# Ledger of designs, part 71: peptides against a protein of PDB entry 3MAZ

Target 1, 99 residues: chain A of PDB entry 3MAZ
Amino acid sequence: VLNPMPACFYTVSRKEATEMLQKNPSLGNMILRPGSDSRNYSITIRQEIDIPRIKHYKVMSVGQNYTIELEKPVTLPNLFSVIDYFVKETRGNLRPFIC
Target 2, 99 residues: chain A of PDB entry 3MAZ as posed
Amino acid sequence: VLNPMPACFYTVSRKEATEMLQKNPSLGNMILRPGSDSRNYSITIRQEIDIPRIKHYKVMSVGQNYTIELEKPVTLPNLFSVIDYFVKETRGNLRPFIA

## One batch from the design tools (peptide; made by RFdiffusion4, then SolubleMPNN)

Design b2_p22_4_s2 (from b2_p22_4, 7 letters changed)
Fold by OpenDDE base, seed 4:
Structure b2_p22_4_s2 (fold): chain B 99 residues (1-99), chain A 22 residues (1-22)
Amino acid sequence: as target 1 above (99 residues)
Amino acid sequence: MEEEEKKKLLEIEERLDKSAYD
């Protein structure tokens, strides 16, 4: 019944995700985690362009799709596509955290 | 990282910059 999740998905809190990314930046800089609501998720990133920056994004489950809450929302068919979106949009600067 | 690339990445980051507290 339960479908596979992206490799960077971890059942961790916002704080734990931040700590994971800070402790092992060489393993990646993007984590997918459970959101505050049952069917929603959150993305935590740690980008180092000029200085380290931690940011969090909401990924809302809408019907059979997922919507990333941005100024201009983006709707995608599955969580794998959500991860792919962040990777491609940042031209590879964001990479899934693989522990 | 070249300065021009940094600028482009910062612009991309800004476009995604609707950080939430969740």
Scores: peptide ipSAE 0.120, ipTM 0.680, DockQ to the pose 0.650
Fold by OpenDDE base, seed 5:
Structure b2_p22_4_s2 (fold): chain B 99 residues (1-99), chain A 22 residues (1-22)
Amino acid sequence: as target 1 above (99 residues)
Amino acid sequence: MEEEEKKKLLEIEERLDKSAYD
């Protein structure tokens, strides 16, 4: 049994997530999706500061925590914290995609 | 968007530059 997931979690592919963000930018610009391996996830974002930029980040399940693969990795206790990190780090520029 | 805010956001994005395939 899975615990509740963040509202921006969707069981979609990399390509599908990109299309969702491009089609409905007013609904948000960040999606959490299943990774290529079990218990891992990916974050897909579409930031439009000057030009649209699509990026994908690996979120690796490590023990009871999750590590975001960045130049300097960030480890957090749950997926809600992962979403919160992206929102706070970008001062609210990134917002969870909500349908 | 204000130019100063745009500059700050671009700097933040630079810190989140490691994108990967998955």
Scores: peptide ipSAE 0.116, ipTM 0.679, DockQ to the pose 0.631
Fold by OpenDDE base, seed 3:
Structure b2_p22_4_s2 (fold): chain B 99 residues (1-99), chain A 22 residues (1-22)
Amino acid sequence: as target 1 above (99 residues)
Amino acid sequence: MEEEEKKKLLEIEERLDKSAYD
């Protein structure tokens, strides 16, 4: 049995994720998607602070945890925490894409 | 969006921009 995934998780490619965020910015600006490897993921965001900016981050599965590959890597216990990290770090500017 | 908030968010984005791109 699979554990529940964050609401902003979609089985889409980098390109598709970018298009989703661009077409419906009112639904959110952050998507969690499958990575290159089976247990790895990627985060795609679209922020409009001054101008629209699309960025992608690696979320690596390490043991029972997940590490967001940032300048200073952040390791969290689950994918829900990963999403929470992005939301809190950006003071709510990033919000999970919900459709 | 207030200019002060905009500046703060840009600073945060700059920190995140230092990630390993995927």
Scores: peptide ipSAE 0.139, ipTM 0.695, DockQ to the pose 0.699; fails the geometry check
Fold by OpenDDE base, seed 2:
Structure b2_p22_4_s2 (fold): chain B 99 residues (1-99), chain A 22 residues (1-22)
Amino acid sequence: as target 1 above (99 residues)
Amino acid sequence: MEEEEKKKLLEIEERLDKSAYD
């Protein structure tokens, strides 16, 4: 059984995700995409505070949870929580890319 | 966006600074 994915999940490459965010910033600034292997993911963001900044984060599947690879890693129960984490931590500056 | 808000967001961004290639 396949559970639903966050709305900002797209089967795109790192390069494609960057281009999507740059082309349509009004649609959101955060994309979830496939990682280096089948069970891992990556987050690509384009955060515009003073200047546009593109960053990529690894989201590693660990057991039934997911760990965001940060200086101090954060483990969450599902991918929806991963997206929520980025939204809340940035006080709503990051929003899922909806296309 | 207020300058104070920008500063706060930049501080938050610093906490999320570990960007990785993948």
Scores: peptide ipSAE 0.122, ipTM 0.682, DockQ to the pose 0.654

Design b2_p22_4_s3 (from b2_p22_4 with E1M E7K I8K D13E W16F)
Fold by OpenDDE base, seed 2:
Structure b2_p22_4_s3 (fold): chain B 99 residues (1-99), chain A 22 residues (1-22)
Amino acid sequence: as target 1 above (99 residues)
Amino acid sequence: MEEEELKKLREIEERFDKSAYD
């Protein structure tokens, strides 16, 4: 049985994700993509506060949860919560890329 | 965007600077 993925999930490379965000910033600035290993993911963001900045974060599958690899890691129950975390933590500055 | 909001966003951005990139 397959669980649904967040709408901002795309089977794209790091490079492709960067290009997507740069080409259509009005559609959002956050993409979830496959990580280097199975069951792991990466978040690519294009945050534009002072100047546009591209950043990539590891999202590691740990048991039934997911951990965002930060200096102080954040563990959440599912990928939807991961996306929600980025949205809320940045007070809406980050928004899922929907094309 | 008000200056105070901008400051808050910059502070949040700083928090994300120390991450494990992939």
Scores: peptide ipSAE 0.108, ipTM 0.677, DockQ to the pose 0.726; fails the geometry check
Fold by OpenDDE base, seed 5:
Structure b2_p22_4_s3 (fold): chain B 99 residues (1-99), chain A 22 residues (1-22)
Amino acid sequence: as target 1 above (99 residues)
Amino acid sequence: MEEEELKKLREIEERFDKSAYD
């Protein structure tokens, strides 16, 4: 019944996601995970521009869309688009974690 | 990477700095 999820989606905690990204950076640096509320999610990234930095973003379910909680929120039609947004906005610096 | 590309990435990073973290 549940629609397919992005390949970088894992049913892991914030801590586990951080550990996954730190242990295997060659596999990618972005994970989608369950949020604290139903139908909400979080994005955990480990971006290496100057030094490795771990950040976590809220992805809120709004109607049939999803809103990335940024200073200027971005609303997208599905979770695949959310992942794509992070990839494109960072010009490929962020890549989905695939193990 | 080139200095100009690094600068662009830093600017992009700044755009994400004020996110609602979870």
Scores: peptide ipSAE 0.113, ipTM 0.680, DockQ to the pose 0.742
Fold by OpenDDE base, seed 4:
Structure b2_p22_4_s3 (fold): chain B 99 residues (1-99), chain A 22 residues (1-22)
Amino acid sequence: as target 1 above (99 residues)
Amino acid sequence: MEEEELKKLREIEERFDKSAYD
C-alpha cells in the first residue's frame, strides 16, 4: 500500500512531465514522477531564470529514506521533505505543479 | 528581479545542473 503522495506527484513519463510543465507554466514548474525502478522517483523541473531550462533529478529510495542524487547527495525522511527541499533551496523559484 | 537575487538563483541553478541527468 502506498502512503499519501505530494500534490505534484503524477504517474507520467519523463516526456509527459516535460510537456505538462511547458504547456502550463503558471501552474508550477516542478513534478515528481515514478522512476525507472520500483521504489525510486524522479523530479522534473522547468526553471526559468534567464531562459527556460528542463532538468531531471533522481530520487532514490534508500532504506526508509530518500536520497536526491546531487553532487553532494541530500537524504531526507520522505517525499514531502524532498519537495520542500527543492522549494526552499531555490527560495521559492521552484513550485510544485498543481493542476 | 534584483541583480543579487538573480545571481544567487544562477548559482543555485549551477549547483543543481550537475545532477540533472535522470
Scores: peptide ipSAE 0.112, ipTM 0.675, DockQ to the pose 0.782
Fold by OpenDDE base, seed 1:
Structure b2_p22_4_s3 (fold): chain B 99 residues (1-99), chain A 22 residues (1-22)
Amino acid sequence: as target 1 above (99 residues)
Amino acid sequence: MEEEELKKLREIEERFDKSAYD
């Protein structure tokens, strides 16, 4: 049995993720996708506060944990926690993209 | 107030300003 991936995980490229978020902003504004290398991932967000802004973050696999590449890196036990971090830290402004 | 909410969101966004190419 494979451990499930977060609902906002899609096997898409950086470009595709951006397009998905732009096309249907009402479905959410955060996507988890395969990273550019090995067992790493990336988070793409489209946050609209003053104006729409697309940003991408590296989520590095470190041992059995994951580290979000931020000014002050955050290490979490699993990808679900990574998604949760983005949601909670932004007080719900970021929401997983569910199509 | 709406202005207070906006300020909070901007402050939060600043914590995620390190966007990277990947």
Scores: peptide ipSAE 0.118, ipTM 0.673, DockQ to the pose 0.718

Design b2_p22_4_s4 (from b2_p22_4, 7 letters changed)
Fold by OpenDDE base, seed 4:
Structure b2_p22_4_s4 (fold): chain B 99 residues (1-99), chain A 22 residues (1-22)
Amino acid sequence: as target 1 above (99 residues)
Amino acid sequence: SKEEELEKLKEIEERLEKSAYD
């Protein structure tokens, strides 16, 4: 049986994720989605500090862990921790998209 | 203050922006 995924995980494309975030910003501004390669993922955000900005980040599966492709890569034990990292680093500005 | 918080968030945004991919 497949392990549970974060609530903001959706099997959507980059385009679909962008549309979801734009249509319902009150539901959150961060989506986890499948990456181009198997076992990898991408994070799509719609951060609205000054103006709305759509950005994408790679989350690479490395062994049993995950590495967020940042200037200084961050390795975490699971996808829940990945979501938590984005929430904490942005002091709550980023929130998982829940619909 | 709200202004200081906004500035901090902009700095965080800029840091994350450097790692964003197309």
Scores: peptide ipSAE 0.253, ipTM 0.791, DockQ to the pose 0.856
Fold by OpenDDE base, seed 5:
Structure b2_p22_4_s4 (fold): chain B 99 residues (1-99), chain A 22 residues (1-22)
Amino acid sequence: as target 1 above (99 residues)
Amino acid sequence: SKEEELEKLKEIEERLEKSAYD
């Protein structure tokens, strides 16, 4: 049995994630999705501060932790913490997409 | 203020933008 994944995790492609966020912005603006067929993941966001902008971030599996590929990499113990980081770092501007 | 908070969010967005990959 696999451990639970964050609610905003979807087995979708980059394109599909983008379409989901654009179609239903009221449901959230952040999606966690599979990486290049490995234990890695990607975060796709659609921030609408000035204008809508789609961006993608790498989340690499490192040992028992996960590292968000940022200018200054951030290592966290699980994917739930990764989502939490994006929410807190943006002061709530980013919210997990829940459909 | 709302304007001040918006400015802070823009700064955060700019920082995150630099880390985004294509």
Scores: peptide ipSAE 0.256, ipTM 0.793, DockQ to the pose 0.858
Fold by OpenDDE base, seed 2:
Structure b2_p22_4_s4 (fold): chain B 99 residues (1-99), chain A 22 residues (1-22)
Amino acid sequence: as target 1 above (99 residues)
Amino acid sequence: SKEEELEKLKEIEERLEKSAYD
């Protein structure tokens, strides 16, 4: 069965996402969640390079694509690609949270 | 090396930090 959403997508608030990542870091450090608008999303990460850092990024639905609101915006065809982008750009440091 | 890899990750983190929103 093909899932329409990435495995790290959860219908949780910013606070809940932060708590999930902090409580179970071994399960991953990246969560995709609903944004302020029903068609937009947010990525919450808990990246630990020197010390744990919680950060949030906007993922805007634009047409049939999605744009990650970075300094230089990145547009991708689907949410799976969005997750893949974060994984690759961080050389595997970021991993989808799977519980 | 491991040290070089760590430095590269720090650079990536800094780049991402600039784009994070409150």
Scores: peptide ipSAE 0.250, ipTM 0.789, DockQ to the pose 0.849
Fold by OpenDDE base, seed 3:
Structure b2_p22_4_s4 (fold): chain B 99 residues (1-99), chain A 22 residues (1-22)
Amino acid sequence: as target 1 above (99 residues)
Amino acid sequence: SKEEELEKLKEIEERLEKSAYD
């Protein structure tokens, strides 16, 4: 049984994720995608504060939890919480890409 | 103000930028 994934999860490459975000910025600016390892993921964002900037973050599977590789790592119980973290920490500036 | 809000967002962006990987 495969558990449900966040709506902003897409089985795309780094390049494809970047293109998706650039093409339709009105649909959101954050994508969750597969990492190099099947157990890990990456977050790709297109944040537009002064100018558009594409950045990528590692989300590592640790036991039954997930750790966002930030300067001060944050461990959360599921991928939905990971998405929620990025939304809250940026005061809503980051929003999940929904198409 | 809008200017102060923008400054706060830039600080957040800077923090996230430091954690981004290539």
Scores: peptide ipSAE 0.246, ipTM 0.787, DockQ to the pose 0.840

Design b2_p22_5_s1 (from b2_p22_5, 9 letters changed)
Fold by OpenDDE base, seed 2:
Structure b2_p22_5_s1 (fold): chain B 99 residues (1-99), chain A 22 residues (1-22)
Amino acid sequence: as target 1 above (99 residues)
Amino acid sequence: SEEEKEKEELLKLFDSWKDQET
């Protein structure tokens, strides 16, 4: 049994996540989804500051924390903090997809 | 404008986040 997950978590593939974000951009532009391995996840974002851009990032479970696999990795205590990080760093440009 | 400056900063941020194969 999984602990509570962020509202923008969906058991979807990369392709499905991309389609969700493209079809309903008004609902948000960030999805958390299962990674290739158990206990790991991926973030799919769709930003459209100038033109639409889809990107994906790995969120790796490390001990009791999670690391966003960026060039300069960011380690956070839980998945809610991961979502919060993206929201805060972009000053609200990224918003969790709520369907 | 301040809006354009903010957009530029965001674009720079997103560019710094390199896409990954997942």
Scores: peptide ipSAE 0.539, ipTM 0.872, DockQ to the pose 0.805
Fold by OpenDDE base, seed 1:
Structure b2_p22_5_s1 (fold): chain B 99 residues (1-99), chain A 22 residues (1-22)
Amino acid sequence: as target 1 above (99 residues)
Amino acid sequence: SEEEKEKEELLKLFDSWKDQET
């Protein structure tokens, strides 16, 4: 049995994640998905402040923590914290995609 | 307006987050 995962986690590809966000923007604009390597993940976001923009970020498993590959890397204890980071930093602009 | 300032700040934040998956 897999440990609990964030509600916005889906076993989808980069392309599928993009399509999900584009088709139903009202359900959220952030998806967590499997990365190219085991135990690594990726975050796909679709912000539309002015025009729709899709971006992807690596979430690397480091020991028992996770590091968001940003210009200034952010290391957090779990994937829930990773999602929380994006939500808080954007003051709610980014919301986990829930369907 | 305050709303416009907020949007501007968010845009700056998003721009700072470079696409790193590729």
Scores: peptide ipSAE 0.534, ipTM 0.870, DockQ to the pose 0.781
Fold by OpenDDE base, seed 3:
Structure b2_p22_5_s1 (fold): chain B 99 residues (1-99), chain A 22 residues (1-22)
Amino acid sequence: as target 1 above (99 residues)
Amino acid sequence: SEEEKEKEELLKLFDSWKDQET
């Protein structure tokens, strides 16, 4: 049994995540999903500042922490903090997708 | 406008986050 996961976590593929965000933008614009390995994850976002843009980021498990694979990597203690990071950095523009 | 400036800065932030194949 998995420990509690962020509400925006879904066991979906990259393509499915993209479709979810495009289909119901009012529900949020950020999804956490499984990565290539069991303990790694990916973030899919859909921003609409001017035109819609989809992007994906790796969230790698490193010891007991997680590292967002950005140009300047960010290491956080848990997946909830990962979601919080994206929300805070964008001052609320990114919001977890909640069904 | 203030709104346009904020949008521009946010776009710069998003652009700095390079897309990855996942």
Scores: peptide ipSAE 0.539, ipTM 0.871, DockQ to the pose 0.759
Fold by OpenDDE base, seed 5:
Structure b2_p22_5_s1 (fold): chain B 99 residues (1-99), chain A 22 residues (1-22)
Amino acid sequence: as target 1 above (99 residues)
Amino acid sequence: SEEEKEKEELLKLFDSWKDQET
């Protein structure tokens, strides 16, 4: 039995995630995807405040929590909270990519 | 303007988020 994943989770590569965000920016600008290691993930964002910029961040599984690998790491209890963090911190600028 | 200031602050936020996957 697998727990539900955030709606913006897709089993795609870094390259594929980038392409998805570029092709359909109206659907959102943030994707959660599998990391290189099991139980780890990555966030791919495409911000376009002035010019489009693609960036990727590690979401590391630490015990029962997840840590977003930022300059100032952020630890959260689940992946839904990870997505929520990005949405709230950017005041809605980042939105989960929903097909 | 307020909009420009918000844009600037958001840009600063994104700049602070360094790509950590590499």
Scores: peptide ipSAE 0.530, ipTM 0.869, DockQ to the pose 0.753

Design b2_p22_5_s2 (from b2_p22_5, 11 letters changed)
Fold by OpenDDE base, seed 3:
Structure b2_p22_5_s2 (fold): chain B 99 residues (1-99), chain A 22 residues (1-22)
Amino acid sequence: as target 1 above (99 residues)
Amino acid sequence: SAEEEEKKKLLELFESWKDQEI
């Protein structure tokens, strides 16, 4: 049996994720979604510090961990930690999208 | 102000996070 997924995980496309975040910004601004390959994912965020900005990041499954594909990659033990990382680093600016 | 500085720091953080999905 597979481990549970973060609450902000949705089986949606890049476009659908963007639309979800744009339609209901009050529900959160971060979505975890399936990547191009099995066991890989993508994070879609919509920040509104000055003007709305959408960005996407690859989350690669490597061994027993997950690596956020940034210029300086960040490796974490599970997807929940990946979500927590974004929340923590932005001091709460990023919040998981919960509908 | 503190709020302005916080927003500035956040913007710098987001700017450092390059969009890696192609």
Scores: peptide ipSAE 0.536, ipTM 0.873, DockQ to the pose 0.766
Fold by OpenDDE base, seed 2:
Structure b2_p22_5_s2 (fold): chain B 99 residues (1-99), chain A 22 residues (1-22)
Amino acid sequence: as target 1 above (99 residues)
Amino acid sequence: SAEEEEKKKLLELFESWKDQEI
């Protein structure tokens, strides 16, 4: 049984995610993708407040929660909350990529 | 302006998020 994933989750590589965000910025600027290890994920964002910048963040599965690997790690209960965190923290600047 | 301040705050936020080569 597989639980539902956020709409911005795609089984793509870092390179593919970057290309997706660059080619269709109107569809969103944030992608969730598989990490290097099973049960872990990565977030790829493309912000363009000033100039376009691509960033990647690890999302580690820890017990029943997920931790965004930032200098000050953020732990959340599920992947939907991870996406919500990025949206809320940026006051809507980051939006899930929906194609 | 409010727009400029918001832009500045966002840039600072993104800068604080050190990314990983993954």
Scores: peptide ipSAE 0.538, ipTM 0.875, DockQ to the pose 0.736
Fold by OpenDDE base, seed 5:
Structure b2_p22_5_s2 (fold): chain B 99 residues (1-99), chain A 22 residues (1-22)
Amino acid sequence: as target 1 above (99 residues)
Amino acid sequence: SAEEEEKKKLLELFESWKDQEI
């Protein structure tokens, strides 16, 4: 049995996540999805500040925490904090996709 | 303007976040 997951978590592939974000931009621009390995995840975003851009970020389970694989890795205590990080760092530009 | 500066900062932030083919 899985613990509660963020509302923007969907069991979808990279392709499906991209299609979801492109089809309904008004519902949000950030999705959390399963990674290629168990207990790992990926964040897919679609930003439209300049031109539409789809990006993917790896979120690795490390012990009791999660690390966002960026140039300067960010380690957080749970997946909710991971979502919060992206929202706060972009001052609200990124919003979880809710449908 | 504040809006243009915010947009500039966001673009720089996103550029710094190198993505992966995952």
Scores: peptide ipSAE 0.537, ipTM 0.882, DockQ to the pose 0.728
Fold by OpenDDE base, seed 1:
Structure b2_p22_5_s2 (fold): chain B 99 residues (1-99), chain A 22 residues (1-22)
Amino acid sequence: as target 1 above (99 residues)
Amino acid sequence: SAEEEEKKKLLELFESWKDQEI
C-alpha cells in the first residue's frame, strides 16, 4: 500500500506534466511526478507572471528526507513539506495542480 | 506600486531557481 502522496502527485512523464499544466492552468501550476529513480521525484512548474515558463526541479530522496535540488538545496522531512515549501516561498503564486 | 514590486520579487525568485532537470 502506497503511503499518502500530495494531491498534485501524478505518475506522468516530463512531457505529460508540461502538457497538463499548459492545457488547464486554472487547475494549478505545479506537479509532482516520478523522477529518474524509484525514490526520487521531480517538480514541474508553469509560471506566467510575464510570459509562460516551464521549469523542472529534482527532489532527491536522502535517507528519510527529501532534498530539493536548488542552487541552495533545501532538505525537508516529507513530500508534503516539499509542496508546502514551493507554495509558501512564492506566497501562493505556485498552486498544486488538482485534476 | 506594491503589486509591481511583488511581481518583480517573484520573477527574481523564479530566476534564482535554475532548471535542474536536464
Scores: peptide ipSAE 0.532, ipTM 0.875, DockQ to the pose 0.761

Design b2_p22_5_s3 (from b2_p22_5, 12 letters changed)
Fold by OpenDDE base, seed 2:
Structure b2_p22_5_s3 (fold): chain B 99 residues (1-99), chain A 22 residues (1-22)
Amino acid sequence: as target 1 above (99 residues)
Amino acid sequence: SAMAKEKEELKKLFDSWKDQET
């Protein structure tokens, strides 16, 4: 039995996540998906400040926390906090994809 | 304008987040 996951979590591939975001931008622009390893994840975003840009970030499971693999890593207590981080840092520009 | 400044700051933020091959 798995613990509850963020609403924007989908068991999709990098390609599928990209397609989801491109096809329905009104539903959100951020997806959490399984990473290449067991307890790791990836964040796929579709930013649209000027032109649409798809980017991916690694979310590594470290102990009971999660680290967003940025140049300056950010460690958070759970996946909900990971999503919250992206939302808050972008002042609401990034929103979880809900379908 | 405030919106213009916000847009530029957001661009800087996104640019600082280097894309990962994952």
Scores: peptide ipSAE 0.569, ipTM 0.882, DockQ to the pose 0.769
Fold by OpenDDE base, seed 5:
Structure b2_p22_5_s3 (fold): chain B 99 residues (1-99), chain A 22 residues (1-22)
Amino acid sequence: as target 1 above (99 residues)
Amino acid sequence: SAMAKEKEELKKLFDSWKDQET
């Protein structure tokens, strides 16, 4: 049984994710996408504080949890929590891309 | 202003989040 994925999850490449965020910024600025491994993922964001900037972060499956590969790694219980982390940490600046 | 301060803090946060997929 496939577990539900966050609404901002799309089976897209790094390039495609970038294009999606650039073309429709009103729909959100954060995408979750597959990583190089089936159990790993990547987060692509388009932050627009001064000028638009695209960044990507690895989300690694570690045991039953997920670790966001930041300077100081953050481990969370599921992918929904990963999305929540980015939203909360940025106080809503980052929003899941919903199309 | 509060907004300006929040913007600055947000900038610091994003700067600390280095692009980890490159």
Scores: peptide ipSAE 0.561, ipTM 0.880, DockQ to the pose 0.728
Fold by OpenDDE base, seed 1:
Structure b2_p22_5_s3 (fold): chain B 99 residues (1-99), chain A 22 residues (1-22)
Amino acid sequence: as target 1 above (99 residues)
Amino acid sequence: SAMAKEKEELKKLFDSWKDQET
C-alpha cells in the first residue's frame, strides 16, 4: 500500500508545474513533482514578493529521508515535512498548490 | 513597518534559495 503524498504533489513536468502556478496563483504557489530520477522529487515555487519568479529545488531521496538541495541542505523524514519546511520558513508565504 | 521588515527578510530568504534543479 502506497503512502499518501502531499496535497500539492502532482505528476507533472517542470513546464507544466510552472504553467499551473502561473495560471491559478490564488490556489497556491508551491508544487511538488517527480524528479528526473526515481525516488527523487522537485519543488517548484512561484515567488511573488515583488515580481513573479519561478524557482525549482531538488529533493533527493537519501535512504529513508529526503534532502532539499539548498545551500545549506535540509534533511527531513518525509515529503510532508519537506512541504512543511517551505511553509514554515516563509512564515506562510509559500502555500501548497491545491486544485 | 512590520510588513516591510517581513518582506525584506523574505526576500533575503528566497535569494538564498538558489534554483538548483538543473
Scores: peptide ipSAE 0.571, ipTM 0.883, DockQ to the pose 0.743
Fold by OpenDDE base, seed 3:
Structure b2_p22_5_s3 (fold): chain B 99 residues (1-99), chain A 22 residues (1-22)
Amino acid sequence: as target 1 above (99 residues)
Amino acid sequence: SAMAKEKEELKKLFDSWKDQET
């Protein structure tokens, strides 16, 4: 039994996620994907402030929560909140990739 | 302009988020 995952979650590699975002930027610019270890994830985004730029962030499972490994780590209760954080923090600039 | 300022602030935010190996 699988727990519900955010719509922008895809079982893809770092490279595949990058390609997805580059090929269809109109569908969104943020993907959640499996991390290097079990129960961990990664966020891949495609910034387009000036020129396109790809970045990746670790989302680590910590107890029953998740921590986004930023300069100042952010801990949230679930993956949906992680996606929401990126959307809100960027005032809507980041949008989940929906294909 | 307001748009230019918003863009600059967003750029600063993104720059503060260091890219990671995953």
Scores: peptide ipSAE 0.570, ipTM 0.882, DockQ to the pose 0.805

